# Peptides against a protein of PDB entry 2FGR: the designs that were tried, part 72

Target 1, 331 residues: chain A of PDB entry 2FGR
Amino acid sequence: SSVTLFGIVDTNVAYVNKDAAGDSRYGLGTSGASTSRLGLRGTEDLGGGLKAGFWLEGEIFGDDGNASGFNFKRRSTVSLSGNFGEVRLGRDLVPTSQKLTSYDLFSATGIGPFMGFRNWAAGQGADDNGIRANNLISYYTPNFGGFNAGFGYAFDEKQTIGTADSVGRYIGGYVAYDNGPLSASLGLAQQKTAVGGLATDRDEITLGASYNFGVAKLSGLLQQTKFKRDIGGDIKTNSYMLGASAPVGGVGEVKLQYALYDQKAIDSKAHQITLGYVHNLSKRTALYGNLAFLKNKDASTLGLQAKGVYAGGVQAGESQTGVQVGIRHAF

## One batch from the design tools (peptide; aimed at target 1 S2)

Design b2_p27_8 (made by RFdiffusion4)
Pose (drawn by RFdiffusion4):
Structure b2_p27_8 (pose): chain A 331 residues (1-331), chain P 27 residues (1-27)
Amino acid sequence: as target 1 above (331 residues)
Amino acid sequence: FTETTNATLRTVLFAAATVYTLSTFFS
């Protein structure tokens, strides 16, 4: 049994060459290499291989001292685990995002990550990026011979927006194979939401795979996200990502990631290339840099996510360059 | 920070976390 207080402070200077008005922005931001967080967790041995757990974690914004107030929105769970696997109750990453975001070499944070888990259709639900859910129950199997799976159901509790009376419902899961160097997963999920007050399903299928050769690791993601309005119409986006990472000189790591976002509703594509470098001063402390280039075509207005500096869109068809340099400290 | 030997402390923290989580879930 144990209890742990933990966290990460990751703060950076960041710059983007353009915002929605075409002007550059620079400043002090956060979470460029890992999401800044503070949390408490524990595991209690109940005997016979059965364990009880809890986990409370919230995001830290070092640039403004959490000016909007601290919360546990990253994870707030209680759980039972044993030889049967693990059951968790509470807000958390849904199983599909928990497993599939592990294929993103930029840890789903900063200006370099895969953008597929986003609210492509301006859905009105609290978590229309498909990342986390309120009112979540999840089951995670053990890993037997490399095979493992996860399932989740989040209750809508009759949250109503317009014609949608089940906003926030999540049903989803994944199957996967993980043997150390090789990992592959397929995730499928549906959320209930509304767009412009009209009931809409958010359907998501995601495939991810990686192989760690030791001298380098190759990783990739494919995803289709479809917001299908009940009365007809859909906003469909296909997202693709391939990346590689390698250790450099003991202590160092280089990462490169290419992504494409095909936004069918506006018949437009965006392409992104991101180079990253992490220099470890210790196991707990790292300096890092990220350089990203995002090219929008046609009506696409996607922007790089320089958290705490600028994370909005850009003018249609514009290219945007971004940089983050910072320090990550885990405790 | 990690604590492993103080049972009273673990009990208190597990109870508090349980109450918080359940209250949040079913509210």

Design b2_p27_8_s1 (made by RFdiffusion4, then SolubleMPNN; from b2_p27_8, 17 letters changed)
Fold by OpenDDE base, seed 5:
Structure b2_p27_8_s1 (fold): chain B 331 residues (1-331), chain A 27 residues (1-27)
Amino acid sequence: as target 1 above (331 residues)
Amino acid sequence: MVETENKELLDKLFEEAKKFVLEEFYS
C-alpha cells in the first residue's frame, strides 16, 4: 500500500484587453499552463494482479489561497484495476472529456485551450460543460494493440429542476486507437439537464486525432454539442480545433492552436488563435507565456478563460486579446 | 480470447460511432 502527495502550483500575471464592459482586466491569475492542484493518491496490491486505488484531487487557487475553500471536486475516486482494466467510482472527468481533451495542446487550461466542452445553452446542471460528473461509475479497458475504450454512467439521484427530473444523469464513452505516434478517438455522450426549468438533453459527439512526427506534433478536434430542449428548439454548436507543437532547443516547447466555434442558435462564429511557449527550468519547474486572440462575429460573446483575472464574456462581436506569463511548479 | 473479443467489440463500437458522427455532421 502506498500514499502519494502530489500537486502543481501554477500562477501567472494575466491581461485581457476587454471584459463585458469593454474595459481591460489584469492581475495575478492561476492555472495558465496546468491546473493548480493538490492531491492524494495511492494503490494497494490485492494480489493476483488486482489493485485497489484511491484518488483525491482538488484545485488550488494560488492568487487568493483558496479563499472559497478546498474540495476534491477535480477527482474523488476509489477504483479496482487489473488485467480487465479499471473501474472507478466517484466524481471524475467523464470518459469522453478525459480522452478527448487529451488532443488539446493547451490541456484544457489557461487562455489557449479548446473551449468546445462548454455549457452552450445556459444549462442549469452543475456540470453542463460535459467535463466532470458526480455520482459517476467509469470503466476503462486495457490497451489492446492500440485499441482502448472508456464508458461512464452518472446517477441523477432524482435531482429535479423545474419539471426536469433526471438532472445530472450522464451516459457516455469513447473508443480510441493509441499506437506509437498516432492517437485517434471518437466520443459520444448524453447528459440530462434543464434549461429554463425544462428537461434538456445535452448531446455531444467529439472526434480527435493527433500524430507526433518527433520534430512536431499535430492535433485536431471536431465536436458537436446539442442541447435538445423540450420547448424552443435545439441549441447546437460545432467546434473545430487544429494545433501544432514543437520542441525548441531541448528545454522549450512552442504551441500554436486555432479553434472555430460555430454557434448555430445565434448564427454566429468565434475564432480563437493561441501561441504558447513553455520553458523548462527543470523537470518540475517551468516558465510559460500564452498569447491568445479571440474574434467574435455577430452575436458571439465568448471570452478567453484567464482564471483568477477574468473569465467572462465580451460584448457581441468584439475581439479579445489575452496574455499570461507565469510559473508552473510540480511536486 | 478475451483480447480478441474485446477488440471485436471495440471495432464494432468504432464503426457505430463513425456512422453516428457522419450522420450528425452531414445532417
Scores: peptide ipSAE 0.007, ipTM 0.369, DockQ to the pose 0.018
OpenDDE base, seeds 1, 2, 3, 4: peptide ipSAE 0.005, 0.025, 0.006, 0.000; ipTM 0.357, 0.475, 0.338, 0.320; seed 2 fails the geometry check

Design b2_p27_8_s2 (made by RFdiffusion4, then SolubleMPNN; from b2_p27_8, 19 letters changed)
Fold by OpenDDE base, seed 4:
Structure b2_p27_8_s2 (fold): chain B 331 residues (1-331), chain A 27 residues (1-27)
Amino acid sequence: as target 1 above (331 residues)
Amino acid sequence: SIETEDKELLDRKFEEAKEFVLKEFYS
């Protein structure tokens, strides 16, 4: 049996030039390159190729010392694994997000990440961004000649919001091919939620692919989210992402990523472009800088997610520029 | 513009892919 304490402390100075009032925001933020976290994990060999595991992980907010508290909302799982793969019980990334966010060159955090995994419709469920779920059972296959898959189901436990029942129920999964420099995945998910107190299905389809050319890596995402409402019509967003990364010398990495969010319900688009650089001081410590531009068109009000500084929206049709400079330390 | 055409093409291809997947997995 083993128990490992692990974590990341990522803290930055961040700036955005516009908030909802059109004013700039700046200060000390968190999780610009990687999500800050503290976790415990361990495994027990049960013999015969069977292992038990646990994983407890929570987010760290270094700017205020977790003033709002600490929890294990990032992951709180017990698992069995073996030749059959892995079964997990407990709150975790849903299989679709776990796999498909891996194509995000900005690690699904900071001002540069793909923002498609989002609550696009003012869904009232706790996890309507499609990232994690409570009461989750997940299964992940082994990798067979590159082919792998993951499936998950989250129990609603008869949770209701307004007239909506089955809130929080998730069903989803992905199929993938991971072989050498190539990765490609298809994910499908449906989550039950509520909008305006009425039953709503959040449907999600995501395609991802990446290829590592050695000198550079290309990555892409195609995603559609659809909040299917019985009343008021569907809220559909098509999101696109294309990114490239390359090593710089022996200690650096440069990243460039573009995303387009086509918000059909408001017939409005948003464009995101992010340039990032990571400089490794050691295996565990890095300096980083991110520069992001978000251009909202028409009725779009998207904002960059400068966690700890400003993560709200902007006025309709306004553009936002964000900067993060920080330190990431892993232990 | 070329950009508009490319976006429309991407949207169309996405819908086609979606329909394909839905047909294969939910039929």
Scores: peptide ipSAE 0.005, ipTM 0.309, DockQ to the pose 0.012
OpenDDE base, seeds 1, 2, 3, 5: peptide ipSAE 0.000, 0.000, 0.000, 0.000; ipTM 0.285, 0.317, 0.272, 0.291; seed 1 fails the geometry check

Design b2_p27_8_s3 (made by RFdiffusion4, then SolubleMPNN; from b2_p27_8, 16 letters changed)
Fold by OpenDDE base, seed 1:
Structure b2_p27_8_s3 (fold): chain B 331 residues (1-331), chain A 27 residues (1-27)
Amino acid sequence: as target 1 above (331 residues)
Amino acid sequence: MVETEDQALLDEKFAAAKEKVLKEFFS
């Protein structure tokens, strides 16, 4: 058996022109191109095409040296895999986010990513952004002529918040077609949570597609997130994303991505547009720059996620500009 | 990658399916 140590250290200088008070913020941030991480993984061949695996991964914060500690909250799984696919036990990306986030050209991090996978309703559950779950069992099929699927269930373990029970329960999955230049997926998920101490279902539907033209790649997402409260109206957000990427000079990549977040409960939209460039100095080291514009309309208060510098909201109806310039190193 | 006729047909089917789902979900 082999154990592999792996990771990414991604640190940047970041600037946003507005915080919640309307003031600029700048400093050293993390995870602008890829999430910084440290992990251990390994596999054991059990014979007959069966393999055991483990994966332990935590986030690294290079700006403060993980002052708040280190954990394996990114992934902590044990797995069996073979011709039947893969079964995973433990905290991980839920199947829906694992597949559908793959269409995000900004790798679900920094100031440019699709922000649809979000806690839109001040949900009180720990993972109400729909990205990961505790107590998760997942199954992923092999690829059958392009068709593949993933399913997951997370146990609530009788967790309660206020009058809400079953908090943290997740059920979801995706179906996909991945063949050559085309990828397309449909994901459905429901997570039980609480809003204001009241039982709430976080329902999510996501469509994703991408096509690689060789000279450029196009990618898109369509998502609806609905927090269905037992008491009170639904909190619904429709999110849209369209992005393009292209190689530059054999060593670089340029990315452009637009997203629209239609926040129905407050009848307010936010528009995000991000230009990114990655310059590969080697297979493991890259320089990058991101430029993002976020325009909030009406009551929208969304902020760009300049992790380590400022990831909070802005005043209602305010626009925000963000810049990240950094180094990504993989090992 | 040269688009095969089969791939074109699949792409069309997926596009149609996507449109249908979108229409049903967002209508």
Scores: peptide ipSAE 0.000, ipTM 0.260, DockQ to the pose 0.015
OpenDDE base, seeds 2, 3, 4, 5: peptide ipSAE 0.000, 0.000, 0.000, 0.000; ipTM 0.245, 0.229, 0.264, 0.246

Design b2_p27_8_s4 (made by RFdiffusion4, then SolubleMPNN; from b2_p27_8, 18 letters changed)
Fold by OpenDDE base, seed 1:
Structure b2_p27_8_s4 (fold): chain B 331 residues (1-331), chain A 27 residues (1-27)
Amino acid sequence: as target 1 above (331 residues)
Amino acid sequence: MVETEDKELLDKKFAEAKEFVLKEFYS
């Protein structure tokens, strides 16, 4: 058997020009290029092509030294793998987010990522952003000539909120084609939750694709998230993303990504454009900079996610500019 | 920002993808 300690410490200086009061915020933030993390993982060869595995991973907050504590909420799994694929038990990325966020050129963190995986309603479930789930069983197939899939089910364990039952139940999966420079995936998921104490289904459909041209990579996402409520109508958001990245020499990468969030329930759109650069000082250490612009229209109040500095919303119809400059170190 | 034509194309592609999903997964 083997056990590996691993992690990332990513800390930045961040600035946003507007908060909810219209004031600027600045300070030391975390996880601008990659989510800071500490983890342990290992495998045991059981023979016959069968392996056991474990994975424990938690987020690190370098700005305050994890003042609120440390946990393994990022991933806490035990697994069996072999020619049949992999079965995982425990809290993890749900299969849909695990696969479909891979098309996000900003690694689902910082001020530049695709923000479609979000609690677009006032969902009262702990994981109503559709990213992770407790009590999760996941299965991932091998790759068959490019074709692969993942499926997951999370038990609600009879959790209730208000009159809503089955809160926290997840069912979902994806099918994908990964072959050479091409990747394409289709994901479908449903989570049971509550809004205003009433039962609500969070339905999600996501299509992703990318193509690596060698000199550049293009990536795109199309997503619909729908909080289906019995009373009050559905809360629907259509999210779109298109991004490009390119290596710069042998030491850097430049990224440009656009996203549109069409928030149907409030008939309002938000536009996000982010330019990012990563400069590798070594294979494990990088400097990075992100510049993001978020334009809210009408009743939209979205804010850039400058973790550790300001991740709240802005006034309706206001624009926000954000900057992150930081260091990422992997070990 | 996305031009009008690009947005229309995106909307169309989204609709097509949605219909595909509905047909393949719910039928």
Scores: peptide ipSAE 0.000, ipTM 0.295, DockQ to the pose 0.013
OpenDDE base, seeds 2, 3, 4, 5: peptide ipSAE 0.000, 0.000, 0.000, 0.000; ipTM 0.311, 0.282, 0.258, 0.277

## One batch from the design tools (peptide; aimed at target 1 F6)

Design b2_p28_1 (made by RFdiffusion4)
Pose (drawn by RFdiffusion4):
Structure b2_p28_1 (pose): chain A 331 residues (1-331), chain P 28 residues (1-28)
Amino acid sequence: as target 1 above (331 residues)
Amino acid sequence: ADDLLAQADDADAAGDFEKAQELRAAAD
């Protein structure tokens, strides 16, 4: 048995060459290499291989001292685990995002990550980016011979927005193979939501795979996200990503990731290339840099996510360049 | 199991708390 207080402070200077008005922005931001966080967790051995766990974790914003208030919105779970796997109750990453975001070489944070888990249709639910859910129950199997799976159901509790009376419901899961160097997963999920007050399903299918050669690792993601309005109409986005990472000189790591976002509702594509470097001063402390270029075509207005500096959109069809340089310290 | 526990300690120190938990469960 044990109890652990832990966290990460990841703070950076960041710059984007344009915002929604076309002006540059720079400042002190956060979470460029790993999401800053503070948390408590524990594991209690109940005998016979059965364990009880808890986990409370919230995001830290070092640039403003969590001015909007601290919370445990990253994860707030209690669980039982054993030879049967693990059951968790509470807000957390849903199984599809927990497993599939592991294929993103930029840890789903900073200006370089895969942007597929986002609210493409301005859905009105609390978690229309498909990342986390309130009122979540999840089951995770053990890994037998490399095969593993996860399933989750989040209750809507009759949350109503317009014609949608089940906003926030999540049903989803994944199947996967993971033997160390090779990992592959297929995730499928549906959430209930509303768009402009009209009931809408958020359907998501995601495939991810990676192989770690030791001298380098190749990783990729494919995703279709479809917001399907009950009365008709849909906003569909296909997202693609391929990336590679390699250790450099013991202590160092280089990462490169290319992504494409095909936004069918506006018949427009955006392309992104991101180069990253991590220099470890210790196992707990790293300096890092990220450089990203995002090209929007046609009506696309996507912007780089320089958390704490600028994470809004840009003018239609504009290209945007961004940089983050910072320090990550885990404790 | 000892190798998995050493990997879990390294992952924990690096801030990969979920992966460290998974490695410790696998060591079991």

Design b2_p28_1_s1 (made by RFdiffusion4, then SolubleMPNN; from b2_p28_1, 14 letters changed)
Fold by OpenDDE base, seed 3:
Structure b2_p28_1_s1 (fold): chain B 331 residues (1-331), chain A 28 residues (1-28)
Amino acid sequence: as target 1 above (331 residues)
Amino acid sequence: AEKLIEQAKELEEAGDYEKAQELLREAE
């Protein structure tokens, strides 16, 4: 039996040149290279190849010392694992996000991540970004010659919003091939939610792939999200990402990522380009810098996620530039 | 207040619920 305390404290100075009023914002932000976290995890060998596990993890906000409190909303699972794979009970990343966000070279954090896993429709559910779920049961297969899969189901527990009576129900999964330098996966999910108090299905399909050439890594994502509404028509977004990373001088990594968000319901596109650099001072401590440019077209109002400084939208058709410079420390 | 609410919404959409709740309290 083992229990491990672990965490990351990632804090930065951040700047964005435009907020919703067209004004600049700057200050101390969090989670620019990795999400700041505190966690406990452990395993128990039960014999016969069976293991029990637990995982408790919450987000840390270093800029304010978690003024809003601390919780385990990142992950709160108990599990059994063995030759059959792993079964998890509790709040966690849903299988689709767990696998498909792995192709994001910015680790789903800071101003540079792929933002496709989003609430595109003002969904009223707690997890309408498709990232995590409450009341989740997940199953992950072993890796069989590269092939692996994950499946999940979250209970709605008869949560109601307006006339919607199954809010929070999730069903989804992925199939993948992970072998040496190659990774590829397909994810499918449906989540029940509400928009304007009416039952809505959030459908998601995501394709991801990466290849590590040693000297550089390429990664890509193709995603469609669709909020299917009975009234008002569907809210559909097609999201695309292509990124490259390369080691620099044995102590650094440079990353470049492009994303396109084609927001069909408003006939508007947003383009995101991010350059990132991480400099490892040790195995646990790194300096980093991110430079992101977000160009909104037409009615698009997307903003860069400079957590702790400004994560809101901008005026329709406006462009935003963001910078983060920070320290990441892992323990 | 409106700006904070907008920021909170974007954080929720990104899955940063704890910080979103902080901004909502500041808007109150």
Scores: peptide ipSAE 0.016, ipTM 0.537, DockQ to the pose 0.018
OpenDDE base, seeds 1, 2, 4, 5: peptide ipSAE 0.015, 0.016, 0.000, 0.016; ipTM 0.531, 0.550, 0.295, 0.518; seed 2 fails the geometry check

Design b2_p28_1_s2 (made by RFdiffusion4, then SolubleMPNN; from b2_p28_1, 17 letters changed)
Fold by OpenDDE base, seed 5:
Structure b2_p28_1_s2 (fold): chain B 331 residues (1-331), chain A 28 residues (1-28)
Amino acid sequence: as target 1 above (331 residues)
Amino acid sequence: AEKLRKEAEELAAAGRYEEAEELYREAE
């Protein structure tokens, strides 16, 4: 058996020009290029092509030294893998988010990522953003000539909120084609939650694709989230993303990504554009800079996710500019 | 307190629950 200690410490100086009061925020933030983490993982060869695995991973907050403690909420899985693929038991990324966030050129972190995986409806359940789940069983197929899939189910364990009695139940999966420069995926998920104490279904459909031209990579996402409420009508958001990245001088990468969030329940759109640069000092250490602009229209109040500095919303119809400059170190 | 709660709600909406919990505690 093997046990590997691993992690990332990513810390930045960040600035946003507006918070909910219209004031600027600045300071030391975390996880601008990659989520800071500490983890343990390992495998055991059981013979016959069967392997056991474990993975324990928690978030690190470098700015305050994890003042609120440490946990393994990023991932806490045990698995079996072989020619049949992989079965995982425990808290993890749900299959849909695991696959479909891979098309985000900003790695689902910092001020530049696709923010479509969100609790759009003030859902009262944990993980109503559709990213992770407790009590999860997942299965991932091998890659067969490019084709692959993942499926997951999370138990609600009779969690109740108000009149909702199945909160936290997840069912979902994806199908994908990954071959050479091309990747394409379709994901579907449903999560049971509550809004205002009433049972609500969070339905999600996501399409993703990318193509690596060698000199540049293009990536895109199309997503619809729908919180189906018994009273008050559905809360629907259509999210779109298009991004490009290119290597620079063999030591750097430049990224540009645009996203649109069409929030149907409030008839309001938000536009996000982010320019990022990563400079690799080594295989493990990088400097990075991100510049993001978020334009809210009408009743939209979305904010950039400057973790450790400010990640809240802004006033309705306000624009926000964010900057992060930092160091990422992997071990 | 209200400002912190709103920030916490946005963090929670983004799945940043640990940070949200910190802000909720500060808002109390």
Scores: peptide ipSAE 0.029, ipTM 0.609, DockQ to the pose 0.017
OpenDDE base, seeds 1, 2, 3, 4: peptide ipSAE 0.019, 0.023, 0.023, 0.000; ipTM 0.517, 0.569, 0.572, 0.298; seeds 1, 3 fail the geometry check

Design b2_p28_1_s3 (made by RFdiffusion4, then SolubleMPNN; from b2_p28_1, 14 letters changed)
Fold by OpenDDE base, seed 1:
Structure b2_p28_1_s3 (fold): chain B 331 residues (1-331), chain A 28 residues (1-28)
Amino acid sequence: as target 1 above (331 residues)
Amino acid sequence: AEELIAKAKEAEAAGDYERAEELLREAE
């Protein structure tokens, strides 16, 4: 058996030119290039190609030293794996987010990531962003000539909010083709939640693809999120992303990513464009910089996620500029 | 308090649960 301690500490100086009051915010932020984390993991060979595993991982906030505490909300799984694939028990990324966020060139963190995996409807469930789930059972297939899949189910455990029952129930999965330079995936998920104390289904469909040309990588996402309320109209968002990355001089990577969030319930769009650069000082240490522009139209109030500095919204129809410059260290 | 609650919901929407919890505590 082996046990590995691992982590990332990613801390930055961040600036946004507008908050909800129209004022600038700046300070020390976290997780600009990768989510800061501390984890324990291990495997045991059980013989016959069967392995047991565990994974415990929590987020680290280097700006305040985890003043609000430390937990394993990122992942807390036990698993069995072998020629059949892997079964996981415990809180984790749901299969849909685990696969489809892999197409995000900004690693689902900082001011540049695809923000489609979001609670678009003021859902009252803890995981209404569709990223993780409690009480999750997941299964991942092996890769068969490029084809692979993942499936998950999370128990609601009779959780109620208002008149809504089955809150926190998740069912979802993906199918994918991963072969050489090509990756493509389709994900489908439904999560039960509440909006305004009323039962709501969060339906999600996501298409992702990437191609590595060697000199550059292209990546794209198409997503629809729909909060289907028992009473009232659907809250629908169509999200689109297109990104490119390229190695620079063998020591760096440049990234450019555009996203569009078409928020149908408020008939409003937001446009995000981010330029990022990572400079590797070593295999474990990097400097990075991100520059992001977020343009809200009409009633849209989205803000860039400068974690630790400002992650809130802006005034309706306002634009926001964000900068992060930081250090990422992996251990 | 309402602003903090709104910020908490946004943090939660982004998967920043610890910030959401912090903001909610500040709103109390």
Scores: peptide ipSAE 0.019, ipTM 0.545, DockQ to the pose 0.018
OpenDDE base, seeds 2, 3, 4, 5: peptide ipSAE 0.016, 0.020, 0.006, 0.014; ipTM 0.549, 0.572, 0.412, 0.503; seeds 3, 4 fail the geometry check

Design b2_p28_1_s4 (made by RFdiffusion4, then SolubleMPNN; from b2_p28_1, 17 letters changed)
Fold by OpenDDE base, seed 1:
Structure b2_p28_1_s4 (fold): chain B 331 residues (1-331), chain A 28 residues (1-28)
Amino acid sequence: as target 1 above (331 residues)
Amino acid sequence: AEALKEQAREAEEAGDYDRAERLLREAE
């Protein structure tokens, strides 16, 4: 058996022109191009095509040295894999997010990512953004001529919030076609949570597709998230994303991504547009810059996620501009 | 499959671990 230590340290100088009070924020932020992480992983060949695996991964906050502690909340899995695919036990990305976030050209981090995987309803569950789950069992199929799928179930373990008695239960999966330049996926998920102490179902449907033209890549997402409440009506958000990326001079990559978040419960939209550039100094070290603009309409209060500097909302109907310039180093 | 494994290796060498993992799953 082998054990591999791996990680990313991504730290930036970040600026946003507006916080909730209308003031600018700036400082040292983290995870602008890739999520900073520290991980341990390994595999053991059990013979006959069967392998055991483990994966432990936590987020690194370089700006404060993980002052709030270090954990393996990104992933903590043991697995068996073989010709049948892979079974994972432990906290991980849920299958839907694992697949559908792959269409996000900003790698689900920084000020430019698709923000659809979100707690849109002040859900009281820890993972109401639909990204990860505790107590998760996942299964991933092999690729069959392009076709592949993933499924997951997370146990609630009778966790309660208020009158909700199944908080944290997840069931979901995706089907996908990945063949050459084309990728397309459909994901469906339901998570049990609570809003205002009342049982709520977080239902999610996501469509994703990308095509690599060699000289450029196009990617898109369509998502609907519904927090289904017995009282007060559903909190529904329709999210859309379209992005393009292209290699530049063999050592760089430029990215442009637009997203629309149609927040039905407040009848308000937010528009996000982000330009990003990554310059590879080596295979493992890059400089990067992101420029994002977020326009909130009506009652929308979304903010760009300048992690380590400011990730809160803005005043209703306000726009926010964000900049990140940083270094990413992988080891 | 071999092409995907190579791409996964290249992604891993570049520290794109998320991509590497996806590619490996697709290669199986």
Scores: peptide ipSAE 0.318, ipTM 0.833, DockQ to the pose 0.554
OpenDDE base, seeds 2, 3, 4, 5: peptide ipSAE 0.021, 0.268, 0.287, 0.226; ipTM 0.429, 0.806, 0.815, 0.773

